# Ledger of designs, part 322: peptides against a protein of PDB entry 7BDX

Target 1, 212 residues: chain A of PDB entry 7BDX
Amino acid sequence: EMGAAACTLLWGVSSSEEVVKAILGGDKALKFFSITGQTMESFVKSLDGDVQELDSDESQFVFALAGIVTNVAAIACGREFLVNSSRVLLDTILQLLGDLKPGQCTKLKVLMLMSLYNVSINLKGLKYISESPGFIPLLWWLLSDPDAEVCLHVLRLVQSVVLEPEVFSKSASEFRSSLPLQRILAMSKSRNPRLQTAAQELLEDLRTLEHN

## One batch from the design tools (peptide; made by RFdiffusion4, then SolubleMPNN)

Design b2_p29_4_s1 (from b2_p29_4, 16 letters changed)
Fold by OpenDDE base, seed 3:
Structure b2_p29_4_s1 (fold): chain B 212 residues (1-212), chain C 212 residues (1-212), chain A 29 residues (1-29)
Amino acid sequence: as target 1 above (212 residues)
Amino acid sequence: as target 1 above (212 residues)
Amino acid sequence: PITVQPELSEEEREEVKRVLEELLKKLKE
């Protein structure tokens, strides 16, 4: 509980750029983010059997960790740190997103996707994520999620890839061949305005790329 | 391990006034500090049997908690919060200082004494601490500690009491009757310059009060 | 960039409290 409370407070203050710089400027940063990945992985692996109540201390602790990663990635120096010094954490996040079933751990998925989106703001981060083995299959797996927020953040990440020619050119064939166009089209008709807009924009971007 | 890492990072960033304000402005602050006291108490109670290695994750976690409390108390709004909303935590710190034996958990004692000293910067905080049952016996118990840093911070806290007429007047008789003058005099001859100075200053302050 | 803040529901707060109480009980045990 105390760990969860402390981590939650750290999460709360990590929205500040100065706090992120303070975290990363310390000699504890590398260890913290290393253990973060391991902790998140252990949590997800523990879910295979017992329906852990989403509101457990363990869940809140992991949410806070994911939130901290997201907020660190929201800052330029944080992205640089993650892409240069914490690639294993990024790999872990991608792995966990693949290990989770549709509809499972929605809140954690959203937070992890938010972190990946923030990392994708940097070309180096985007390249690293998109070149990860199974990245495109993972996107499609996640787009099968029934949760609108999960799908929204997947679409945002897909858009980040599509809007970057250096990245999209490498995956264009796989994107085109595996793109669940019908699913994205269905999302463009969603009653959720954020999901609807994200899907529409992505479809427009994809159409523009097909005409080039 | 992750809890200790998170708490250590929170401790590191809590040296910032803005971070302290962010912590206290959150709806999680009351819960965090409530659990902090309980966690510290549980840790100290667990020491009665097993020599826990000072470098254990559990120890580091508790050190970080004590450090956070200290840093919160270093800020005016933090002192106000502790004195108004977290008195139980202050009571716990005083209790733990009494429960620990001389030479036991030196680092934790130092951090807790630092927090009490910071709280004593406010007259309201000083009054609350000094009016705690057994406060003066506690000070003398702590002055029997073989550690120079423990004794230093005890002397600083004693000085805070002595320098405040409203507080000292209430305890003057008990202070005078129980003052370990020989111990303080011995400290004034210490090879530790910080301890030496603190003891000398306190002796001067006490002499000034006897002539009034 | 996306920044996120902890949103603890009242239920989540109670669950955190419950888990702590259980952990504390186990430690006393």
Scores: peptide ipSAE 0.177, ipTM 0.615, DockQ to the pose 0.311; fails the geometry check
Fold by OpenDDE base, seed 2:
Structure b2_p29_4_s1 (fold): chain B 212 residues (1-212), chain C 212 residues (1-212), chain A 29 residues (1-29)
Amino acid sequence: as target 1 above (212 residues)
Amino acid sequence: as target 1 above (212 residues)
Amino acid sequence: PITVQPELSEEEREEVKRVLEELLKKLKE
């Protein structure tokens, strides 16, 4: 309980750039992020298909961890740190996204996807994520989620790839063939305006790149 | 492990006034500090006379909690918060200081005493602490500690009372009779210069107040 | 970039406040 509370407080203050710098400047940063990945992995493994008690202390703790990672990645120096010093954590996040079933641990998925998106703002981060083994199959898996927020953040991540020619050109053929374009098209007709817009923009970007 | 790491990071950043304000401005602040007291109490109860594994994750966690409280109390708004909204925590700290034996959990005692001292900077905080049941007997108990740092911080707390006429006048007779003056005199001859100075100053302050 | 804040229940907010207040009280000591 105390751990969850402390972690939540840390999450709250991690929205500050100064706090992120303070975290990263400390000798304990590496250890913290190492343990973060392990803790998240342990949590997901423990779910074993059972109904997530979303309000449990453990769940709240993991949410806070994911939130901290997201907020660290929102800052330039934080992205640099994650990509250079905490790649194992990124690998863990990608793995966990693959391990979770559609509709399972929605809130955690959203937070993890937000963190990956933030990392993708840096070219180095984008390259690392997109070159991860099974990245494109993972996108297919995640876009099959019934949750609109999950799908939204997947679309945003895909758009990050598409909008970077240096990255997209390498996998353009695979992206075109392996992206569930029909699913994305269906999302462009969603009643959720954020999802609708994201899907429409992505489709337009993809069309533009086909003609070039 | 993760809890200890997170709490340690929070402790580190809590030295910033802005972070303290952020903590207090958040909805989770109250819960955090409530749980803090409970966690500290549970830890102390678990010691049951056993040798403290000072390097355990649990110990580090509790140290970090006490450090956070100390740093919050170092800031004016933090003191205001503790005195107005977190009196139970203060009560817990006082209780725990009484429950610990001389020489037991020295580091924790020091941190807790530092937090109480910081709270005593506010008149309201000083009044609350000094009017706590058994406060003066607690001073006697704490001044019997063989650790110089513990004694030093007790002396500082006593001095906070003595230097506030509005508080000291109410209990002057009890303070004079119940303070271990001989022990304090012995401390004024300590080889520890900080302890020596604190004891000497307190004795001088007490003498001055006797003549008035 | 996306920043996220914890969703705090009213109870959690009050508890944090209480804890902070308790911490602040300890710091004055």
Scores: peptide ipSAE 0.185, ipTM 0.624, DockQ to the pose 0.270; fails the geometry check
Fold by OpenDDE base, seed 5:
Structure b2_p29_4_s1 (fold): chain B 212 residues (1-212), chain C 212 residues (1-212), chain A 29 residues (1-29)
Amino acid sequence: as target 1 above (212 residues)
Amino acid sequence: as target 1 above (212 residues)
Amino acid sequence: PITVQPELSEEEREEVKRVLEELLKKLKE
C-alpha cells in the first residue's frame, strides 16, 4: 500500500516541471525508469494468466508509473532524458501496447499513448518511435481498439508523424498502405467530437500529402 | 523494488518546498502519512524476529519514508499539517524510537529524530512532542545509544525544548532529574566535534536555567 | 503536451500499497 501511495503521490507532483527536473537531476532516475519498464512489463504479462483479479493496488501502481512517464515527457528536459537515456522504456511501452488486446487495459493504453505523444513533440523522439520496428502494424492494431479514447490518442500520435515531413516522407508508402483508412474514416463519423475531429483532420492531412 | 525506487524519488524531490506543498495539497496526503506510520511500525516489529536479513529494499523503503517525513517537517505548512492532521504519525515515530534498542536501526533513528527536530521548530509541535507520555524517559533511552549521530540528534531535540521557556518550565523538574547529565557530560568530552559542541551548549544552557 | 493527474480514492491508495508490498516480496524472490 505504501508503494502505491508513494507512487501515486509522485505521480501527482510530477505534473510540476520543477518536480520533473528534480526527479531527473537525481542519481536514481535511470534506475527508476528501468524498473518502471520492468514493472509495467510484469504487470501486462500477468494479465494473460487466469488471474482475473487484477489486484486493484497493482493496477493503480502501474497507472501511476505510466502517469509519471507521461508527465516527465511533458517537459522538454524529460523528453530529452527519455529519448537519450531511457530508450528501453520507450521500447517497452511500444511492446506492451502491442501485447495488449483490443479492449484490454484501456486506461493503461491511454496513459502509455499519452506518454508517446509527449515524446513525439521532440523530433528525435518522434523519429525514434516512428522508426521502431513494427510501428505501423502497431498503429493498425491499436486503431482496432473498441475504445474511443484509445483510438483518439493513437490518431494524435499518427498526426504527430504526418505533420513532420522529415519523418513522414521516409514511411509515407507504408503509412498509406498499412493504415486502416476505412477505420479512420469510420472514426470521422463518430459521435465523440474529439475522435471525430482528430480523424477528420488526419484524413484531410493525408489527402493533402497525397497530392504533393 | 519499484516501490522502493518510487519512494526514494519522492524522498529526493520532497526537499523542495513546492513539492511538499504539492504533496499536502492533494487529497491523498492524510492517507499517505497514515500508511507511512503503519509501514514504519511493521518494519520495526519485524526486526524483533529472527529474520536477520533486513531485506535491503524494505529497509531503503522505510528510510525513504522517514526522509519524506523529515522534509515535509522542514517546511512551515508541512509542520502545520503534521501537528494538526498527522499526530498519530508523530506518536508512531516516538513509539518506534522507544521500541528500538541502543545501536539498532541507527540510520532510521537519525531520520526519525531529524523529523521530530523539524517538528519542534513549531511551538505547537514542540509542545505536542515534549508533552507526549514518556518523552523524558525516551530521551534517556535514546541518549544511551552508542552511536554519536543518534545522540547528536537527541541533544538537538533536547536543546529545542530547553530553549523554549514555555515548554521547559512545565517539565523542568523532570528534565533535571531524568536527563542523564553524566552521559551528556561524557558527550561534551567526545572527539566528535558536533557531538561535543551540542553537549557543551546544552550543559551550559541547563546551568544557566538552574540559576534562574 | 499532456499532463495527467491521479484520480485515486483513499481506499484505492490503500489497496495499491498492499499490492506493492506483495510485488516487492515477489521481486526479491
Scores: peptide ipSAE 0.163, ipTM 0.591, DockQ to the pose 0.279; fails the geometry check
Fold by OpenDDE base, seed 4:
Structure b2_p29_4_s1 (fold): chain B 212 residues (1-212), chain C 212 residues (1-212), chain A 29 residues (1-29)
Amino acid sequence: as target 1 above (212 residues)
Amino acid sequence: as target 1 above (212 residues)
Amino acid sequence: PITVQPELSEEEREEVKRVLEELLKKLKE
């Protein structure tokens, strides 16, 4: 209980750039983020397909961890740190996103996707994520989620790839062939305006790139 | 391990006034500090007289908690919060200081004493602490500690009482009679310059108040 | 008031100091 509470507070204050810098300036940062990945992984493995008790201390703890990672990745130095020194954590996040079933641990997925999105703002981060083994299949898997928020953040991540010519050019064919275009098209017709807009923009971007 | 790491990071950033404000601004603050007291108490009770493993995750966690409390109390709004909304935590700290034997958990004692000292900067806090049941006997108990740092911070706390006429006047006789003056005198002859100075100043203050 | 920090390396202490200074600067802005 105390751990979850402390972690939640740390999450709350991590929205500050200065706090992120303080976190990263410590010798404990590397250890913290390494254990973060392990903890998140342990949590996901413990779910054994059961309904996530969202109100459990364990869940709250993991949410806070994911939130911290997201907020760290929101800062330039944080992104650099994660991509340079905490790649295992990024790998873990990608793996966990793959391990979770559609509709499972929606909140955690959203937070992890937000963190990846933030990392993708850095070109090096974008390259690392997009070149991760199974990244494209992972996008397909995630876009099959029934939750609009999950799908929204997946679309945003895909857009990060599409909008970077250096990254997109290397795997454009695979992206085009492996993206569930029909599903994205369905999302463009969603009643959720955020999802609708994101899907429409992505489809437009993809079309533009086909003609180039 | 993760909890201790997270808590340590929170401790590190809690030296910032802005972070303290952020902590207190959240709806989780009350719960956090209530559980903090419980966690610290549980730790102390678990020691059963054994040598504290200073490097354990549990110890580190408790140190971080005590550090956070100290840093919160270093800020005016933090002091007010503790005195108004977290009195149980203050009671717990006082109790734990009484439960620990001389020489036991020195680092924790120091941190807790630092927190109490910070709280004592607020008149309301000073009144609350000094009027706590067994406060004067507690001072005697703590001044019997073989550790110079513990004694130093006890002396500083005593000085806070002595320097506040409104508080000191109410229990001056009890303070004079129950303080181990001979021990404080011995401290004034210590080779530790900080301890020496603190003891000398306190003795001078006490003498000044005897003539008034 | 007493403020306490975790045991930090010299480098960490400097970084914390830097961060705090930056925070203070932003507050004055």
Scores: peptide ipSAE 0.161, ipTM 0.686, DockQ to the pose 0.264; fails the geometry check

Design b2_p29_4_s2 (from b2_p29_4, 17 letters changed)
Fold by OpenDDE base, seed 4:
Structure b2_p29_4_s2 (fold): chain B 212 residues (1-212), chain C 212 residues (1-212), chain A 29 residues (1-29)
Amino acid sequence: as target 1 above (212 residues)
Amino acid sequence: as target 1 above (212 residues)
Amino acid sequence: PITVQPDLSAEQRALVEAVLAALLAALKA
């Protein structure tokens, strides 16, 4: 309980650039993020089927960890750190996103996706993520989620790829063939305005690139 | 381990005023500090005799908690919060300081004393602490500690009382009669310059007030 | 007022600072 509370507070303060820099400037950053990945992985592995212990201390702790990662990645130096020094954590996040079933641990999934999105702001990070084995299949898997927020952040991640020619050019054919375009089209008609807009923009970008 | 790490990180960042404000601005502040007190109490109660588990995760966690409280109290709004909303925590700290034997859990004792000192910067906090039952006997008890740092911070706390006429006037006779003046005098001859100075200053202030 | 920091190695301190920075960044977001 106390650990969860402390971690949650840390999460709250991690939104500060100064805090991120402080975290990264410390010698414990590597260890912290290593343990973070391990903890998140352990949590997900402990899940049985569709059971979600959303209100547990463990869940809260993991959510806080994911939030911290997200906020760290929101800062340039944080992205640099994650991309250069915490690739294993990124691997973990990608793996966990693949391990979670649609509808399972939605909150965690959203947080992890947010973190990946932030990392993707860095070209090196984007390259690393997008070149991860099974990345495109993962996107398909994630877009099968019934949760609009999950899908939204997947779309944003895809957008990051599509908008970067250096990254997209390498996988353009696979993207077009493997992305659930019909699902994305359906999302563009969502009553959720954020999802709708994200899907629409992505579709427009994909179409534009098809004609180029 | 993770909890201790997170708490330690929170402790580290709690030195920032912005972070303190962020902590207090959250809806979890009350709960956090409530649990903090309980955790600290549980830790101390778990001690058997002179056994000190200094290097344990539990110890580290508790140290971090105490550090957080200290740093929160270093900020004006933090003091206000503690004095107004977390009196039970203050009670706990006072109690724990009384429960710990001389030489026992020195690091924790120092941290708790530091927190009380910070709280004492607020007149309302000073009043609350000094009017706590057994406060003066507690000071005597704490000044019996062989550790110079413990004694130093006790002296500083006493100084806070002595320098505030509104507080000191109510207990002046008891202070003079119950404080280990000879011990304080011995401290004024310490090779530890910080302790020496603190003791000397306190003695001077006490003498000045005796002549007024 | 007194502020206290954990006895951290340089690396630990850097981590704390990094976390702090991240936390501060998160607060601004």
Scores: peptide ipSAE 0.114, ipTM 0.511, DockQ to the pose 0.338; fails the geometry check
Fold by OpenDDE base, seed 2:
Structure b2_p29_4_s2 (fold): chain B 212 residues (1-212), chain C 212 residues (1-212), chain A 29 residues (1-29)
Amino acid sequence: as target 1 above (212 residues)
Amino acid sequence: as target 1 above (212 residues)
Amino acid sequence: PITVQPDLSAEQRALVEAVLAALLAALKA
């Protein structure tokens, strides 16, 4: 472990496309993201149901890792790399989102969801994520989270699916039947404007697709 | 573990005083250097007498850590931090230098010796290192190394002691009796000009101090 | 004082420089 400080610094600079390209161009990229997934998983497994202190060194380290993944996925070549070469990491993220309980590790969930959303910008990535075993149940699970920010980023991910006919058509029936529409409707009445808007837009999109 | 790539990047940027200050100014500095020591120790303990492949990911990771320590110690505030707040790391480095056999992990030895030399620029650091249990035997052990670069940096460390009367006076007799003077003399005849010069200068300094 | 740099390929060096530049810019901001 290089430490939270090193990871945090790298996290900060990972927003640069040039830095991402440099990371990916190296012979250590695969190893780095493999270790990233392993470390994140190890962290989640260590939580023994306890509320993780947000300020713990371990938590900060994992946050930095998740942040790096998110920033890498924000770049086109980074998304391509993740989708082509680091699917195990994506699987890990999906698994961890399923393993974490509502209200548990909110910040980590948000970061991971952001990374998945970024990956979903790539159609190949969207297909991969949406076809993941248990993806739809996972969305239901995540939408039960009391945190508005978690729910927001879940809705954004759902919207990524809904807006892509090639993907949505394959699971439209399951989506309609398995999404907690009442919960989404409740979110559309939230005082949180970002959540409200996202929920409203999603509901509108779903209705439009129901008529088509 | 952030991976060798992240550490290597941090190593590369650690030559900047501003970066060092940023690292030290964070709340993670202590943890980072604690983990650094632990990681280095773990690596050395894992060597089971085998010749470590220089290009292994693990080795590169440790090299990067040692490089970071060296570069931090090259900066005044970094030296102060190490001497005041990370003495355990210094102890670890000293211990590892003792645990490594002549010819074993040459590159790592050099990096660690460079870090100790940098620390010795601070009088407090010099005092701490020189008063370390087994320091003088350690110097003898290290001077038996067949590698010219290792020996060079050992001689430089010895010179740091000799040139500081406040420190040298306390152990002058032990230094004179315990240093392999014949080996140092042989080094003064080396074809390696840097080693030759360092050995010659040290011998001259020792002679001068013998007459005073 | 002694400063040491990793043995970097040209590409890796360029990356380090880019990261350094970005980091320094961020630190100055």
Scores: peptide ipSAE 0.115, ipTM 0.486, DockQ to the pose 0.313; fails the geometry check
Fold by OpenDDE base, seed 3:
Structure b2_p29_4_s2 (fold): chain B 212 residues (1-212), chain C 212 residues (1-212), chain A 29 residues (1-29)
Amino acid sequence: as target 1 above (212 residues)
Amino acid sequence: as target 1 above (212 residues)
Amino acid sequence: PITVQPDLSAEQRALVEAVLAALLAALKA
């Protein structure tokens, strides 16, 4: 509980740009994010054995870590740092998203997806993520999640790729063949207005690109 | 591991006055210290059954909590907060010190005693602690500990009481009758120089008060 | 008053210091 609380406090303060700059300005930033990645990985690996209660202190700690990464990525210098100096962390997040089953650790998935989305605002970050091995299969896997929030943030990430011609052109054929368009179409009919809108917009963007 | 790590991190940063002020300025401060007390209590209660390894993550977590309380109490506004808003935590610490046997959880005892000492710097805190039911018997119990560091910090706490006439005058007769003076005298002959000095100083202070 | 610090490895200390620096910077901002 307390570790989770402490990390949650750190998470709370990480929403400040000044705090992020301070974290990154320190000589220990690299180590912090390295440990963050390792900790998140260890947590996810531990889920295969014991039913860790979602409300466990361990879960909350990892949620806070994911939140910190998200908040760091929300700032330009934070994105630059992650893309340039903490690529291993990005790799870890992508790996963990692939390792988690649909419906498993939904809150963590959302936070990790938010972090990836923030990173994707940087062209270099977007390129790095989208060129990750198995990225498109990962999107398919994530879009199979029953949780609307997970799917929403996956769609937002996909939209970031689609809206950047330099990135999308490289994967356009693979997206056409491997993106679960039927699933996205189903989401466009969802009762969840946020999911519905995100799916509709993405479908429109995809259609526009097919005509060009 | 992660919970203990996060709590340890918070412990590390809690030595900063600015961080303490930030913690106390939050709307979650009361809840945090409430949970802290409950967690510490639960840990101590769990010791009666299973031999928890002293190096367990749980132990480290509780040590960090005790460290945070100590560091909060090292600051004037922190002491005020604890004395005014977290008296239950102080009661818990006193109770736990009474529940632990001599030689049991030495590190935790030291940390809790350090926190009580810091609180005793505040006259209101000193009064609250010293007026706690069974305070003098508790001192006797703690001074029976074989650990020199435990005894040292108990002596420091006793010294805080003795040096405040407003507090000592109320308990002077009980201190004379119930304080283990023979044990303190034995400590004044200890090979541990810190313990030796603390015991000698306390004995001198007690003698000075007998002549007045 | 007494302040206490955890027994940390060099790596853990580095992390604590980084977090502390970040927190302090945020609080001064």
Scores: peptide ipSAE 0.120, ipTM 0.493, DockQ to the pose 0.327; fails the geometry check
Fold by OpenDDE base, seed 5:
Structure b2_p29_4_s2 (fold): chain B 212 residues (1-212), chain C 212 residues (1-212), chain A 29 residues (1-29)
Amino acid sequence: as target 1 above (212 residues)
Amino acid sequence: as target 1 above (212 residues)
Amino acid sequence: PITVQPDLSAEQRALVEAVLAALLAALKA
């Protein structure tokens, strides 16, 4: 309970580059992110299908942790740290996204996806994520989520791959064959303008790359 | 483990008046301090005489909590909040100070004593603490501690009582009869200059009040 | 009044200050 409050406060302050640098400059950064991953994993394993009250202390704590990771990854040195020194955390996030069912723990999924997106801004991070075993099947799984925001951030992650020729060229054939293009097309017709735009842009990018 | 890190960060930032105001302005302040007291109590009850490693996550967490309380009490609005809305926490701190043996959990004792000292800056807080059942026996107990810093902060707390005529006049007879004056005298001869000075000043103040 | 800080390295202090600044900014928002 206390942990949730403290983490929430830390989450709020983590939006500052100075704070991120301070977190990473400390001797506890590695341990912090290790425990973060373990805690998030423990939380997801404890869900047993029951909709945990969004307002539970446990949920708030985990949301705060995910938010901290997201904000750390928003900073260049934070991305470098995560990609080089906390790959296990990234693996955990990817795994948890796979373990959660469509519609389950939407808020957490969004935060985790945001963190992965931020990590993908780093080319090394993008490579690491996109080369992870089961990445494309995971995209399929996540794009089946009924939540527009989840889908939006999945599309953004896909776009990061498509926008980087060095990464996309290696997986272009698999992306073309394994991406749920029909689902993305359906999203391009969504009433959610953010989702609509993201889906349309991604489709255009994919089509453009098919002609080159 | 994560909680300890988060709490430590919160402890660090709690030295800011703005942060204290922010903590108290939130809807979680009451709950936070309630859990703080419970957590501290649980920790002390778990010690079972074994010297908990000072570096344990549990210890760090509790130290951070005590530090937060201290820093909150360093601010006028923080004292007001504690004295009016978190008296149970103050009761807990007093109780825990009584439950800990001389030499046991020195760091925690010092932090708790510092918090009580800060609370005593508020006249209402001073009255509340000094009128607590067993307060003077508690002073005797705490002044038997072999740690100079513990004793120093006990002396400071006593001095807050002595320096306030409205409080001291009500208990002057009991203070004169029940304070370990010989121990305080011994402290005035300590090689620790801070302890020496505090003890000497307190003795002088007590003597001055005997002549008035 | 007495204020206490955790034993932090200079770097850790800077972090605390940064966190503080961010908290303050977040609270003002």
Scores: peptide ipSAE 0.118, ipTM 0.482, DockQ to the pose 0.276; fails the geometry check

